Peptides against a protein of PDB entry 5VJI. Designs and how they scored, part 19

Target 1, 62 residues: chain A of PDB entry 5VJI
Amino acid sequence: NTLVVLHKSGLLEITLKTKELIRQNQATQAELDQLKEQTQMFIEATKSRAPQAWAKLQASLT

## One batch from the design tools (peptide; aimed at target 1 N1 T15)

Design b2_p21_5_s1 (made by RFdiffusion4, then SolubleMPNN; from b2_p21_5, 11 letters changed)
Fold by OpenDDE base, seed 4:
Structure b2_p21_5_s1 (fold): chain B 62 residues (1-62), chain A 21 residues (1-21)
Amino acid sequence: as target 1 above (62 residues)
Amino acid sequence: SDQKLLEELEKLLEQARKDAA
């Protein structure tokens, strides 16, 4: 069966590790995207000097 | 893409689980 073939060939371990690495990559990408968004909010806050822009940034950092 | 690959791996593992059941 598929499980036996994967296990005996060593592909099961590789498959599981690959899935984990992809998930870790996705998590890291999400954090990076969040940082990029926060950076943009920071830029907008510095440009506008509007209190609401700083409040928005602060809320994103919780 | 990573998502496509992930889905393929998930399908592979799901098939393996079904075979083991």
Scores: peptide ipSAE 0.152, ipTM 0.736, DockQ to the pose 0.803
OpenDDE base, seeds 1, 2, 3, 5: peptide ipSAE 0.149, 0.151, 0.151, 0.150; ipTM 0.733, 0.735, 0.734, 0.736

Design b2_p21_5_s2 (made by RFdiffusion4, then SolubleMPNN; from b2_p21_5, 12 letters changed)
Fold by OpenDDE base, seed 2:
Order: C-alpha cells, then sequence, then structure tokens
Structure b2_p21_5_s2 (fold): chain B 62 residues (1-62), chain A 21 residues (1-21)
C-alpha cells in the first residue's frame, strides 16, 4: 500500500521530518514576532518617557 | 505557505493510512 511504499522509499521519514521542521519554524517565527513587538514597545517607551508606556512594556515581559 | 504545505503533507499521510493495498 501507499504507506508501505512511503516507508520503504524513505519518503515517510522525510514527510514527518518536514512537518516537524515547519512546526519548529512556526514556533521560532512566533518568538521572533514577540521580540519585535517588545522591541517596538521599548522604542515607544523611550520616545514618550511616559510611565504608562514603561508599564506596558513591563507587563509584556511577564 | 507553511500552512498550505502542512495541509498537503497531512492529506498525503491520511491517504497513505487509508490505502489498503
Amino acid sequence: as target 1 above (62 residues)
Amino acid sequence: SDEELLEILDKLLEEAKKDAE
């Protein structure tokens, strides 16, 4: 059957590894996006010098 | 996209599991 063919050809392992790598990439991208957001909040806090902006940044670091 | 590729891979695996040959 197709599953046996995929296994014997090595394509099953490649398929499963590809899925795992995509999920890891998605997780890394999410972390990067979070860091970008935190960086933006830091920039805004330094520009405004308002305590509210620093409080917002502090809340994001929890 | 990564999501579209995941869907393709999932469908491939589902069809492979369903195939009784």
Scores: peptide ipSAE 0.162, ipTM 0.739, DockQ to the pose 0.759
OpenDDE base, seeds 1, 3, 4, 5: peptide ipSAE 0.158, 0.161, 0.161, 0.161; ipTM 0.737, 0.739, 0.737, 0.739

Design b2_p21_5_s3 (made by RFdiffusion4, then SolubleMPNN; from b2_p21_5, 13 letters changed)
Fold by OpenDDE base, seed 5:
Structure b2_p21_5_s3 (fold): chain B 62 residues (1-62), chain A 21 residues (1-21)
Amino acid sequence: as target 1 above (62 residues)
Amino acid sequence: SDEKLLEILDKILQEALEDAK
């Protein structure tokens, strides 16, 4: 059957590994997006003399 | 997309599991 063929051929392991790599990629992308957002807040804070901008950045880094 | 690929992989695994039952 399909499961036996997948297992014997090694494709089952590849399939499972592929899923895991995709999940890890998604997690990494989420972290990257968060970092980008924080970077943008930092840029805005440096451009602004408003203390609220720095407070916003600080809150995002918790 | 990654989402679509995951769906495909899940279907493959599900079908394989069902065939094994």
Scores: peptide ipSAE 0.179, ipTM 0.756, DockQ to the pose 0.864
OpenDDE base, seeds 1, 2, 3, 4: peptide ipSAE 0.174, 0.178, 0.178, 0.178; ipTM 0.752, 0.755, 0.753, 0.754

Design b2_p21_5_s4 (made by RFdiffusion4, then SolubleMPNN; from b2_p21_5, 12 letters changed; failed a check: too like the target's own chain)
Amino acid sequence: SDQELLEILDKLIEEALKDAE

Design b2_p21_6 (made by RFdiffusion4)
Pose (drawn by RFdiffusion4):
Structure b2_p21_6 (pose): chain A 56 residues (1-47, 54-62), chain P 21 residues (1-21)
Amino acid sequence: NTLVVLHKSGLLEITLKTKELIRQNQATQAELDQLKEQTQMFIEATKWAKLQASLT
Amino acid sequence: SESETLLAELDQLLADAEAAS
């Protein structure tokens, strides 16, 4: 059974952990992309309505 | 992306191992 070999070889465990790590990394990429947008909006306003509207 | 391709390959590996069970 391929599932048995995958388990006994240790690659099943490694595969599952890599998958979860990939998912975590993608979630952080999304957070960063959002944070980049928010930061740019904040910096431009320091130079305003868009900031107020996006807050309210 | 490279991570999405790797994830798809890992999901295929698991699906193939289950189908061969």

Design b2_p21_6_s1 (made by RFdiffusion4, then SolubleMPNN; from b2_p21_6, 10 letters changed)
Fold by OpenDDE base, seed 5:
Structure b2_p21_6_s1 (fold): chain B 62 residues (1-62), chain A 21 residues (1-21)
Amino acid sequence: as target 1 above (62 residues)
Amino acid sequence: SEDEKLLEEIEKLLAEALAKD
């Protein structure tokens, strides 16, 4: 029956694992976005040579 | 029955797992 198929196929475990992978992917994406933002601030700081730009970058890293 | 209860629980867990985070 359906219950036996679900248990033996491992569908429940696969579904739960998929949910976990989605969560991990979202967390990794957030870290990547933060790195991209910090990289952009670094680029702007090097271009402007303005102390305010460097201060902004430093604040983002702390 | 026991099978019916287990099936209901599995369906619930599947629905929760597939829901948006």
Scores: peptide ipSAE 0.033, ipTM 0.556, DockQ to the pose 0.056
OpenDDE base, seeds 1, 2, 3, 4: peptide ipSAE 0.030, 0.031, 0.032, 0.031; ipTM 0.558, 0.555, 0.553, 0.573

Design b2_p21_6_s2 (made by RFdiffusion4, then SolubleMPNN; from b2_p21_6, 12 letters changed)
Fold by OpenDDE base, seed 3:
Structure b2_p21_6_s2 (fold): chain B 62 residues (1-62), chain A 21 residues (1-21)
Amino acid sequence: as target 1 above (62 residues)
Amino acid sequence: SEDEKLLELIDKLLELAKKLD
């Protein structure tokens, strides 16, 4: 069947690897976005010098 | 997202391939 052909040809592996890479990319992007947000919180904390801003940053680092 | 759509597309293709003899 088609799935067997895909498997034997290596295309199935490529497809599954593609899925994995996409998921890894998504995870990395999420981490990057989180880091960007934390960076912004850090900047805001340094500007405001308000304990609440630092508390917010600290909470985000958990 | 585009990646999510691609994942969905891949899953659909795999499903179709599974059904094809």
Scores: peptide ipSAE 0.220, ipTM 0.790, DockQ to the pose 0.706
OpenDDE base, seeds 1, 2, 4, 5: peptide ipSAE 0.211, 0.209, 0.212, 0.213; ipTM 0.786, 0.785, 0.785, 0.788

Design b2_p21_6_s3 (made by RFdiffusion4, then SolubleMPNN; from b2_p21_6, 11 letters changed)
Fold by OpenDDE base, seed 3:
Structure b2_p21_6_s3 (fold): chain B 62 residues (1-62), chain A 21 residues (1-21)
Amino acid sequence: as target 1 above (62 residues)
Amino acid sequence: SEDQKLLELLDQLLEQALKED
């Protein structure tokens, strides 16, 4: 079957590794996006000097 | 995204392969 062919050819391992790398990339991208958002909130907090802006930033930091 | 589409394709491929007797 296809699975056996994939396994014997080494493509299964490559496929699984590719999936894992994609997932890791997605996770890293999510963290990066979160950091970007937090950075923006920090910038806004420093600019506005409004307590609510700092509260918003604090809430984002989990 | 491109990665998501590829991931879905790979999942479909593996799913089909696993269903084969």
Scores: peptide ipSAE 0.174, ipTM 0.751, DockQ to the pose 0.862
OpenDDE base, seeds 1, 2, 4, 5: peptide ipSAE 0.169, 0.165, 0.168, 0.168; ipTM 0.748, 0.746, 0.747, 0.749

Design b2_p21_6_s4 (made by RFdiffusion4, then SolubleMPNN; from b2_p21_6, 7 letters changed)
Fold by OpenDDE base, seed 4:
Formats: structure tokens, C-alpha cells, sequence
Structure b2_p21_6_s4 (fold): chain B 62 residues (1-62), chain A 21 residues (1-21)
């Protein structure tokens, strides 16, 4: 069957590895985006000196 | 996203491979 052919040719492994790499990339991008948001909240907190800005940052870290 | 589309395509290919004898 097709699945056996994919396995024997190595394409199944490549397909599965590709999926895993995409998921890992998505996870890394999500972490990067979160860090960017936290950085922005930190900048805003230092600029405003408002307690709610620090509270927002603290909430994002927990 | 483009990655989601690619993942969906790969899943489709795997599903079709499993369904084929």
C-alpha cells in the first residue's frame, strides 16, 4: 500500500519530521511573541509608573 | 497561517496513504 511505500522510501519519516519541525517553530515563535509582549509591558510600566501597568506585567509572568 | 495550511496538507497526505491499499 501507499503507506508502506512511503515508509520504505523514507518519505514517511521526512513527513513526520517536517510536521514536528513546524510545530517546534510555532512553539518557539509563540515564546518569542510572549517575550516581546512582556518587554513592551515592562517598557510601559517604567514610563507610566502606574501600579496597574506593573500589575499587568506581573500577571503575564505568572 | 501558512504553517497551519502545510500541516493540514501533510495530515491529508498521511490520511490518504493510510486509506490506500
Amino acid sequence: as target 1 above (62 residues)
Amino acid sequence: SEDDKLLALLDQLLAEAKAAD
Scores: peptide ipSAE 0.228, ipTM 0.776, DockQ to the pose 0.831
OpenDDE base, seeds 1, 2, 3, 5: peptide ipSAE 0.226, 0.226, 0.228, 0.225; ipTM 0.775, 0.777, 0.778, 0.776

Design b2_p21_7 (made by RFdiffusion4)
Pose (drawn by RFdiffusion4):
Structure b2_p21_7 (pose): chain A 56 residues (1-47, 54-62), chain P 21 residues (1-21)
Amino acid sequence: NTLVVLHKSGLLEITLKTKELIRQNQATQAELDQLKEQTQMFIEATKWAKLQASLT
Amino acid sequence: ALEEAQAALEEANAALEEALE
């Protein structure tokens, strides 16, 4: 059984962990993209209505 | 790097399937 070989070889475990790590990495990429947008909005306002509206 | 690691795992898994056949 291919599932048995995958398990016994240790690659099943590694595959699952890699998948979860990929998921985690993608989630952090999304947070970063969002943080980049928020930061740029904040910096421009330090130079205002958009910031207030986005807060309220 | 994670994509490369996944691709290498997929190749290793295919090779194990061929050896089992």

Design b2_p21_7_s1 (made by RFdiffusion4, then SolubleMPNN; from b2_p21_7, 11 letters changed)
Fold by OpenDDE base, seed 4:
Structure b2_p21_7_s1 (fold): chain B 62 residues (1-62), chain A 21 residues (1-21)
Amino acid sequence: as target 1 above (62 residues)
Amino acid sequence: ELEEILKKLEELKKKLEEELK
């Protein structure tokens, strides 16, 4: 049935797009989380005189 | 796993598009 094929085709396109958007959202969220972590390490490094905090931050940026 | 699902969906999409031609 052509109508069924068209419906399935449209639904498949929506599903494909939705999954791609989910993937992109997950990637962006991971980048955001990384930036948040780096920001926290920077804050901790500025509060601490411990060289380990700066070393940890440096390792995250390299 | 998501990439594999996307690949399978793209293959199915192409098959349906060819059937509509």
Scores: peptide ipSAE 0.073, ipTM 0.619, DockQ to the pose 0.140
OpenDDE base, seeds 1, 2, 3, 5: peptide ipSAE 0.066, 0.027, 0.064, 0.066; ipTM 0.604, 0.507, 0.608, 0.604

Design b2_p21_7_s2 (made by RFdiffusion4, then SolubleMPNN; from b2_p21_7, 13 letters changed)
Fold by OpenDDE base, seed 1:
Structure b2_p21_7_s2 (fold): chain B 62 residues (1-62), chain A 21 residues (1-21)
Amino acid sequence: as target 1 above (62 residues)
Amino acid sequence: DLLEKLKELEELAKELEKKLK
């Protein structure tokens, strides 16, 4: 059957490993997106020097 | 951590092999 063929060809193992790599990539991307957002808030805070901008950044870190 | 997860998947594949043979 199809499952036996997939296993014997090694494609099942590759598929499982690929799924895990995709999951890892998604998790890393989420962390990267958060860092990008925090960096943008930092940039805005440094430009405006307004207390509200710094408060927004601080809120993102807590 | 990634390496460990890949090892876990390798073991899963081996277990599936035993069931298919």
Scores: peptide ipSAE 0.042, ipTM 0.580, DockQ to the pose 0.073
OpenDDE base, seeds 2, 3, 4, 5: peptide ipSAE 0.039, 0.034, 0.032, 0.041; ipTM 0.561, 0.548, 0.574, 0.580

Design b2_p21_7_s3 (made by RFdiffusion4, then SolubleMPNN; from b2_p21_7, 14 letters changed)
Fold by OpenDDE base, seed 3:
Structure b2_p21_7_s3 (fold): chain B 62 residues (1-62), chain A 21 residues (1-21)
Amino acid sequence: as target 1 above (62 residues)
Amino acid sequence: SLQELLEELKKLAEALEKELQ
């Protein structure tokens, strides 16, 4: 069947690896976006010197 | 689009993985 052919040809492994790379890329992108947001909150906290801004940053790091 | 192809590939991989189990 098609699945056996895909397995023996190595295409199944490539397909599954590609799936995993997509997942990892998405996870890494999410972490990067979170870090960017935290960085922005840090910048805002340093500029405003407002306790609320630092509290917001601290909450994001938990 | 590339995103559509990647999503289709992901779905195909998931379906194939389930068939292997």
Scores: peptide ipSAE 0.025, ipTM 0.544, DockQ to the pose 0.110
OpenDDE base, seeds 1, 2, 4, 5: peptide ipSAE 0.024, 0.024, 0.024, 0.024; ipTM 0.538, 0.540, 0.540, 0.545

Design b2_p21_7_s4 (made by RFdiffusion4, then SolubleMPNN; from b2_p21_7, 13 letters changed; failed a check: too like the target's own chain)
Amino acid sequence: SLQEILEKLKELEKKLKEELE

Design b2_p21_8 (made by RFdiffusion4)
Pose (drawn by RFdiffusion4):
Structure b2_p21_8 (pose): chain A 56 residues (1-47, 54-62), chain P 21 residues (1-21)
Amino acid sequence: NTLVVLHKSGLLEITLKTKELIRQNQATQAELDQLKEQTQMFIEATKWAKLQASLT
Amino acid sequence: AAEEEQAVADLEAVVAHLEES
């Protein structure tokens, strides 16, 4: 059984962990993209309505 | 059988993802 070989070889475990790591990494990429947008909006306002509206 | 198919698909997807990196 291919599943048995995958398990006994240790690659099943590694595959699952890699998948979860890929998921975690993608989630962090989304957080960063969002943080980049928020930061740029904040910096432009330090130079305003868009910031207030996005807060309220 | 379904668990076997799923494990092979997961492995292939991880290998393809690493090759694309």

Design b2_p21_8_s1 (made by RFdiffusion4, then SolubleMPNN; from b2_p21_8, 17 letters changed)
Fold by OpenDDE base, seed 4:
Structure b2_p21_8_s1 (fold): chain B 62 residues (1-62), chain A 21 residues (1-21)
Amino acid sequence: as target 1 above (62 residues)
Amino acid sequence: SELSKLAEKLLKEVEEALKKA
């Protein structure tokens, strides 16, 4: 069947590895996006000097 | 990317094969 062919050809291993790399890339991108948002909240907090902005930033760091 | 699209197609093939196994 297809699974046997994929396994014997080595494509299954490549496919599974690619899937894992995509997952890792997505996780890394999510962390990067979070950092970007936290940075923006920090910038906004410094501009506004409002306690709410700092509270929002603090909440994002938990 | 095109590579990602290819990977997705291959993954679907693998998933279907697993369902039949």
Scores: peptide ipSAE 0.039, ipTM 0.599, DockQ to the pose 0.139
OpenDDE base, seeds 1, 2, 3, 5: peptide ipSAE 0.032, 0.032, 0.031, 0.032; ipTM 0.572, 0.576, 0.566, 0.582

Design b2_p21_8_s2 (made by RFdiffusion4, then SolubleMPNN; from b2_p21_8, 18 letters changed)
Fold by OpenDDE base, seed 4:
Formats: sequence, C-alpha cells, structure tokens
Structure b2_p21_8_s2 (fold): chain B 62 residues (1-62), chain A 21 residues (1-21)
Amino acid sequence: as target 1 above (62 residues)
Amino acid sequence: DKTSKVALELLKEVEELKKLL
C-alpha cells in the first residue's frame, strides 16, 4: 500500500520529522519574541522614573 | 501504468500529511 511505499522511501520519516521541527521552531520563535518584548520593557523601565514600568516588567516575568 | 498510479497515491498522502503541519 501507499503507506508502505512512504515508509520504505523514507518520506514518512522525513514528513514526521519536518512536522516536529516546525513545531519546535514555532515554540522557539515564541520564546524569542517574548524575550524581545521583555527586553523592550526593561529598556523602557530603565529610562522611566515610573514604578509602573517595573511592575509591568515584573508581571511579564511571572 | 502501475508506477504512475503509485506516484499519484503517494502525492495524495503527502498532501494529506501537509495538512497536519
């Protein structure tokens, strides 16, 4: 059957691995985006005399 | 022919798997 052909050709393994890599890439990108946002909040907090900016940063880290 | 039929079925399954990505 077609599934056997996919398996024997290695395409099934490649497809499943690609799916996993896409998932991992998306997760890593989300973490990176979060870090970028936190970095921006940190920069703003350091420039601001407002304790609210630090509170906002603190909330993002919890 | 048989090889073309197998190829077409393979493509169909690949397209279905792409929907899971």
Scores: peptide ipSAE 0.054, ipTM 0.600, DockQ to the pose 0.109
OpenDDE base, seeds 1, 2, 3, 5: peptide ipSAE 0.050, 0.047, 0.048, 0.039; ipTM 0.598, 0.598, 0.583, 0.555

Design b2_p21_8_s3 (made by RFdiffusion4, then SolubleMPNN; from b2_p21_8, 16 letters changed)
Fold by OpenDDE base, seed 3:
Structure b2_p21_8_s3 (fold): chain B 62 residues (1-62), chain A 21 residues (1-21)
Amino acid sequence: as target 1 above (62 residues)
Amino acid sequence: NELSKLAVELLEEVEKLRKLL
């Protein structure tokens, strides 16, 4: 069947590895976006000096 | 990068299969 052919050709392995790399890339991008957000909250906290801004930052780090 | 390498490998394997069909 098609699955056996894909497996034996190595195409299935490549496909699965590609999907995993896409997943990892998406996860890394999400972490990067979170870091960017945390950085922005840090900048805002330093500017405002408001306890609420620091509390928001602290909450984002937990 | 690794993703681009796999994309190339994928395309090469697809081409190999196409030639066999």
Scores: peptide ipSAE 0.066, ipTM 0.642, DockQ to the pose 0.052
OpenDDE base, seeds 1, 2, 4, 5: peptide ipSAE 0.059, 0.059, 0.058, 0.059; ipTM 0.630, 0.632, 0.629, 0.632

Design b2_p21_8_s4 (made by RFdiffusion4, then SolubleMPNN; from b2_p21_8, 17 letters changed)
Fold by OpenDDE base, seed 4:
Structure b2_p21_8_s4 (fold): chain B 62 residues (1-62), chain A 21 residues (1-21)
Amino acid sequence: as target 1 above (62 residues)
Amino acid sequence: NETSKVALELLKEVEEYLKKL
């Protein structure tokens, strides 16, 4: 069947590895987006000099 | 030929699987 052919050809391994790489890429992108947002909050905190902005940043780190 | 047909079918199935991810 198709699954057997996929396995014997090595395509199953490639498919599963691709799936894992996609998952890891998504996780890394999420971390990057979070860091980007934290950076923005840091910039805003430094500009505003408002304690609330620093509190917001601190909350994002937890 | 038949081998190429099977290969193309497998490729399509893999592509469809990946699209669902």
Scores: peptide ipSAE 0.047, ipTM 0.578, DockQ to the pose 0.109
OpenDDE base, seeds 1, 2, 3, 5: peptide ipSAE 0.035, 0.046, 0.037, 0.046; ipTM 0.562, 0.576, 0.600, 0.570

## One batch from the design tools (peptide; aimed at target 1 L21 I22 N25 T28)

Design b2_p22_1_s1 (made by RFdiffusion4, then SolubleMPNN; failed a check: too like the target's own chain; its pose is not in this set)
Amino acid sequence: LEEKIKELIRQQQALQEEMKQL

Design b2_p22_1_s2 (made by RFdiffusion4, then SolubleMPNN; failed a check: too like the target's own chain; its pose is not in this set)
Amino acid sequence: LEEKIKELIRQQQALQAEMKKL

Design b2_p22_1_s3 (made by RFdiffusion4, then SolubleMPNN; failed a check: too like the target's own chain; its pose is not in this set)
Amino acid sequence: LDELTKELIQQQQALQQEMQKL

Design b2_p22_1_s4 (made by RFdiffusion4, then SolubleMPNN; failed a check: too like the target's own chain; its pose is not in this set)
Amino acid sequence: LEELIKELIRQQQALQEEMKQL

Design b2_p22_2 (made by RFdiffusion4)
Pose (drawn by RFdiffusion4):
Structure b2_p22_2 (pose): chain A 56 residues (1-47, 54-62), chain P 22 residues (1-22)
Amino acid sequence: NTLVVLHKSGLLEITLKTKELIRQNQATQAELDQLKEQTQMFIEATKWAKLQASLT
Amino acid sequence: TDALLTRQEELEQEIAEREEEI
């Protein structure tokens, strides 16, 4: 059984962990992209209505 | 501003480390 070989070889475990790590990394990429947008909006306002509206 | 940019750098480092491990 391919599943048995995959488990006994240790690659099943490694595959699952890699998948979760890929998911975690993608989630962090999304947080970063959002944080980059928020930061740019903040910096432009330091140079305003868009910031206020986005807060309220 | 500095806090926000530091948090971005931290997230980018975490992503790079995770990509190396993958």

Design b2_p22_2_s1 (made by RFdiffusion4, then SolubleMPNN; from b2_p22_2, 16 letters changed)
Fold by OpenDDE base, seed 2:
Structure b2_p22_2_s1 (fold): chain B 62 residues (1-62), chain A 22 residues (1-22)
Amino acid sequence: as target 1 above (62 residues)
Amino acid sequence: IQEMLDQIQALEAQIQEKQKQI
């Protein structure tokens, strides 16, 4: 049985751990991408100094 | 993750301060 061989060799544990690490990395990357976008909107709002730009940014944070 | 959350909170605080100036 392939599953038994994978378990006994430790490769199953490595595979499952790798899958979990990929999941965590993807979640962290999504949060980072969101923060990058928010930072960009903040920079643009500071340049514009227009109330509507700040309102747009505030809406993106909710 | 906590550092990112702190950065988001700092940005939110800056937004609130700017809203008070409008």
Scores: peptide ipSAE 0.138, ipTM 0.473, DockQ to the pose 0.086
OpenDDE base, seeds 1, 3, 4, 5: peptide ipSAE 0.028, 0.029, 0.031, 0.029; ipTM 0.597, 0.607, 0.603, 0.603

Design b2_p22_2_s2 (made by RFdiffusion4, then SolubleMPNN; from b2_p22_2, 16 letters changed)
Fold by OpenDDE base, seed 4:
Structure b2_p22_2_s2 (fold): chain B 62 residues (1-62), chain A 22 residues (1-22)
Amino acid sequence: as target 1 above (62 residues)
Amino acid sequence: VAQMQAQIQALEKEIQELQKKI
């Protein structure tokens, strides 16, 4: 049985841990990408002084 | 981490049940 072999070798735990680390890395990357986007919208809002750019930023933060 | 540990324990139980059949 493949599952028994994976468990006995320790590869099951490594596989599950790797899967969780990938998931956490993806979640952290998504948060980082969102922060980068919000930072860019803030920079654009400060440059343009346009109410619409501030509204866009506010919508992203809410 | 807690969820992963629970998944490992569930799989360990499944392995034990399968070992009884082999």
Scores: peptide ipSAE 0.052, ipTM 0.649, DockQ to the pose 0.022
OpenDDE base, seeds 1, 2, 3, 5: peptide ipSAE 0.035, 0.034, 0.032, 0.049; ipTM 0.601, 0.621, 0.580, 0.639

Design b2_p22_2_s3 (made by RFdiffusion4, then SolubleMPNN; from b2_p22_2, 14 letters changed)
Fold by OpenDDE base, seed 2:
Structure b2_p22_2_s3 (fold): chain B 62 residues (1-62), chain A 22 residues (1-22)
Amino acid sequence: as target 1 above (62 residues)
Amino acid sequence: VDEMLAQIKALEAKIKELQEQI
């Protein structure tokens, strides 16, 4: 059947590995985006000296 | 990511300390 041919050709392994790499890339990108946002809030807190900016940063780190 | 988060928290704490000294 098609699945056996796909497995024997190695294409199934490549497909499954590609799917896993896409998943990992998406997870890493989400963490990176969160870190970028936290970094921006940190920069704003340092510039403004406003308690509200520190409160926003604190909330994001919790 | 966890390491960079720890660095941000450390810098935040240091800034608060400096602000309290002024």
Scores: peptide ipSAE 0.058, ipTM 0.433, DockQ to the pose 0.045
OpenDDE base, seeds 1, 3, 4, 5: peptide ipSAE 0.037, 0.036, 0.038, 0.036; ipTM 0.544, 0.524, 0.503, 0.526

Design b2_p22_2_s4 (made by RFdiffusion4, then SolubleMPNN; from b2_p22_2, 19 letters changed)
Fold by OpenDDE base, seed 2:
Structure b2_p22_2_s4 (fold): chain B 62 residues (1-62), chain A 22 residues (1-22)
Amino acid sequence: as target 1 above (62 residues)
Amino acid sequence: VAEMQAQIQQLQAQIQQQQQQI
């Protein structure tokens, strides 16, 4: 049975751990992308002094 | 068996690198 060979070799554990690390990396990357977007909206709000830019930033933080 | 062992070692190194990026 291929599954028994994968388990005994440690490849199954490595594959499952790699899958979990990819998932964690994707979650952290999504948080970073959200923070980058919020930072960009903050920079634009500070530059424009327009109430609409602050309203967009406030909406993104909710 | 030797090829499988080399693949295991390579995947273990990749896991360590990925843990340092999180």
Scores: peptide ipSAE 0.063, ipTM 0.567, DockQ to the pose 0.031
OpenDDE base, seeds 1, 3, 4, 5: peptide ipSAE 0.027, 0.047, 0.032, 0.038; ipTM 0.536, 0.578, 0.636, 0.605

Design b2_p22_3 (made by RFdiffusion4)
Pose (drawn by RFdiffusion4):
Structure b2_p22_3 (pose): chain A 56 residues (1-47, 54-62), chain P 22 residues (1-22)
Amino acid sequence: NTLVVLHKSGLLEITLKTKELIRQNQATQAELDQLKEQTQMFIEATKWAKLQASLT
Amino acid sequence: AELETLQAQLEQLLAENEELLE
């Protein structure tokens, strides 16, 4: 059984962990993209209505 | 860039695991 070989070889475990790590990395990428947008909005306002509206 | 590099390395590791199993 391919599943048995995958398990016994240690690759099943490694595959699952890699998948979860990929998911975690993608989640962090999304957070960063959002943080980049928020930061740019904040910096431009330091130079305003868009910031107030986005807060309220 | 660091997250993209890590992502590419993790995808490659996953592909290598599949090839090794074959």

Design b2_p22_3_s1 (made by RFdiffusion4, then SolubleMPNN; from b2_p22_3, 15 letters changed)
Fold by OpenDDE base, seed 4:
Structure b2_p22_3_s1 (fold): chain B 62 residues (1-62), chain A 22 residues (1-22)
Amino acid sequence: as target 1 above (62 residues)
Amino acid sequence: SSLQEKILELQELLKENFEKAK
């Protein structure tokens, strides 16, 4: 069957490894995006001095 | 990963600066 052929050809291993690399990349990107958002909230909080801005930042860091 | 570790370090630094700034 197709699964046996994919396994024997090595394509199954490549496919599974590719999926894992994509997952890792997505996870790292999500962490980077979170840091970017936190940095932006920090900048906004320092500029505005608004308690709400500091509250948003604190919520993201706790 | 090394990149993820650096991200976490930067987040911690940001948290420390937040505590100093508030």
Scores: peptide ipSAE 0.085, ipTM 0.660, DockQ to the pose 0.017
OpenDDE base, seeds 1, 2, 3, 5: peptide ipSAE 0.045, 0.085, 0.083, 0.074; ipTM 0.598, 0.651, 0.650, 0.637

Design b2_p22_3_s2 (made by RFdiffusion4, then SolubleMPNN; from b2_p22_3, 16 letters changed; failed a check: too like the target's own chain)
Amino acid sequence: SEIQEITLKNQELLRQNFELAA

Design b2_p22_3_s3 (made by RFdiffusion4, then SolubleMPNN; from b2_p22_3, 14 letters changed)
Fold by OpenDDE base, seed 3:
Structure b2_p22_3_s3 (fold): chain B 62 residues (1-62), chain A 22 residues (1-22)
Amino acid sequence: as target 1 above (62 residues)
Amino acid sequence: SEIEEITLKLKKLLEENYEKAK
């Protein structure tokens, strides 16, 4: 049984941990991307002085 | 942790499966 072998070898634990780390990494990356986008909106808001840009930034923070 | 809990559950299932297979 392959699954039993994976368990006894410790590879199943490693595989599951790896999958979890990948998931966490993806979640963190998504948050980072969101922050980058918010930062860009902030930069654009400071450049344009347009109220629409600030409104867009505010919407992103809610 | 959640992964430790899942691992424990899977270990239990594997053990049960092993006992059934022998």
Scores: peptide ipSAE 0.071, ipTM 0.668, DockQ to the pose 0.047
OpenDDE base, seeds 1, 2, 4, 5: peptide ipSAE 0.041, 0.040, 0.041, 0.064; ipTM 0.545, 0.538, 0.544, 0.661

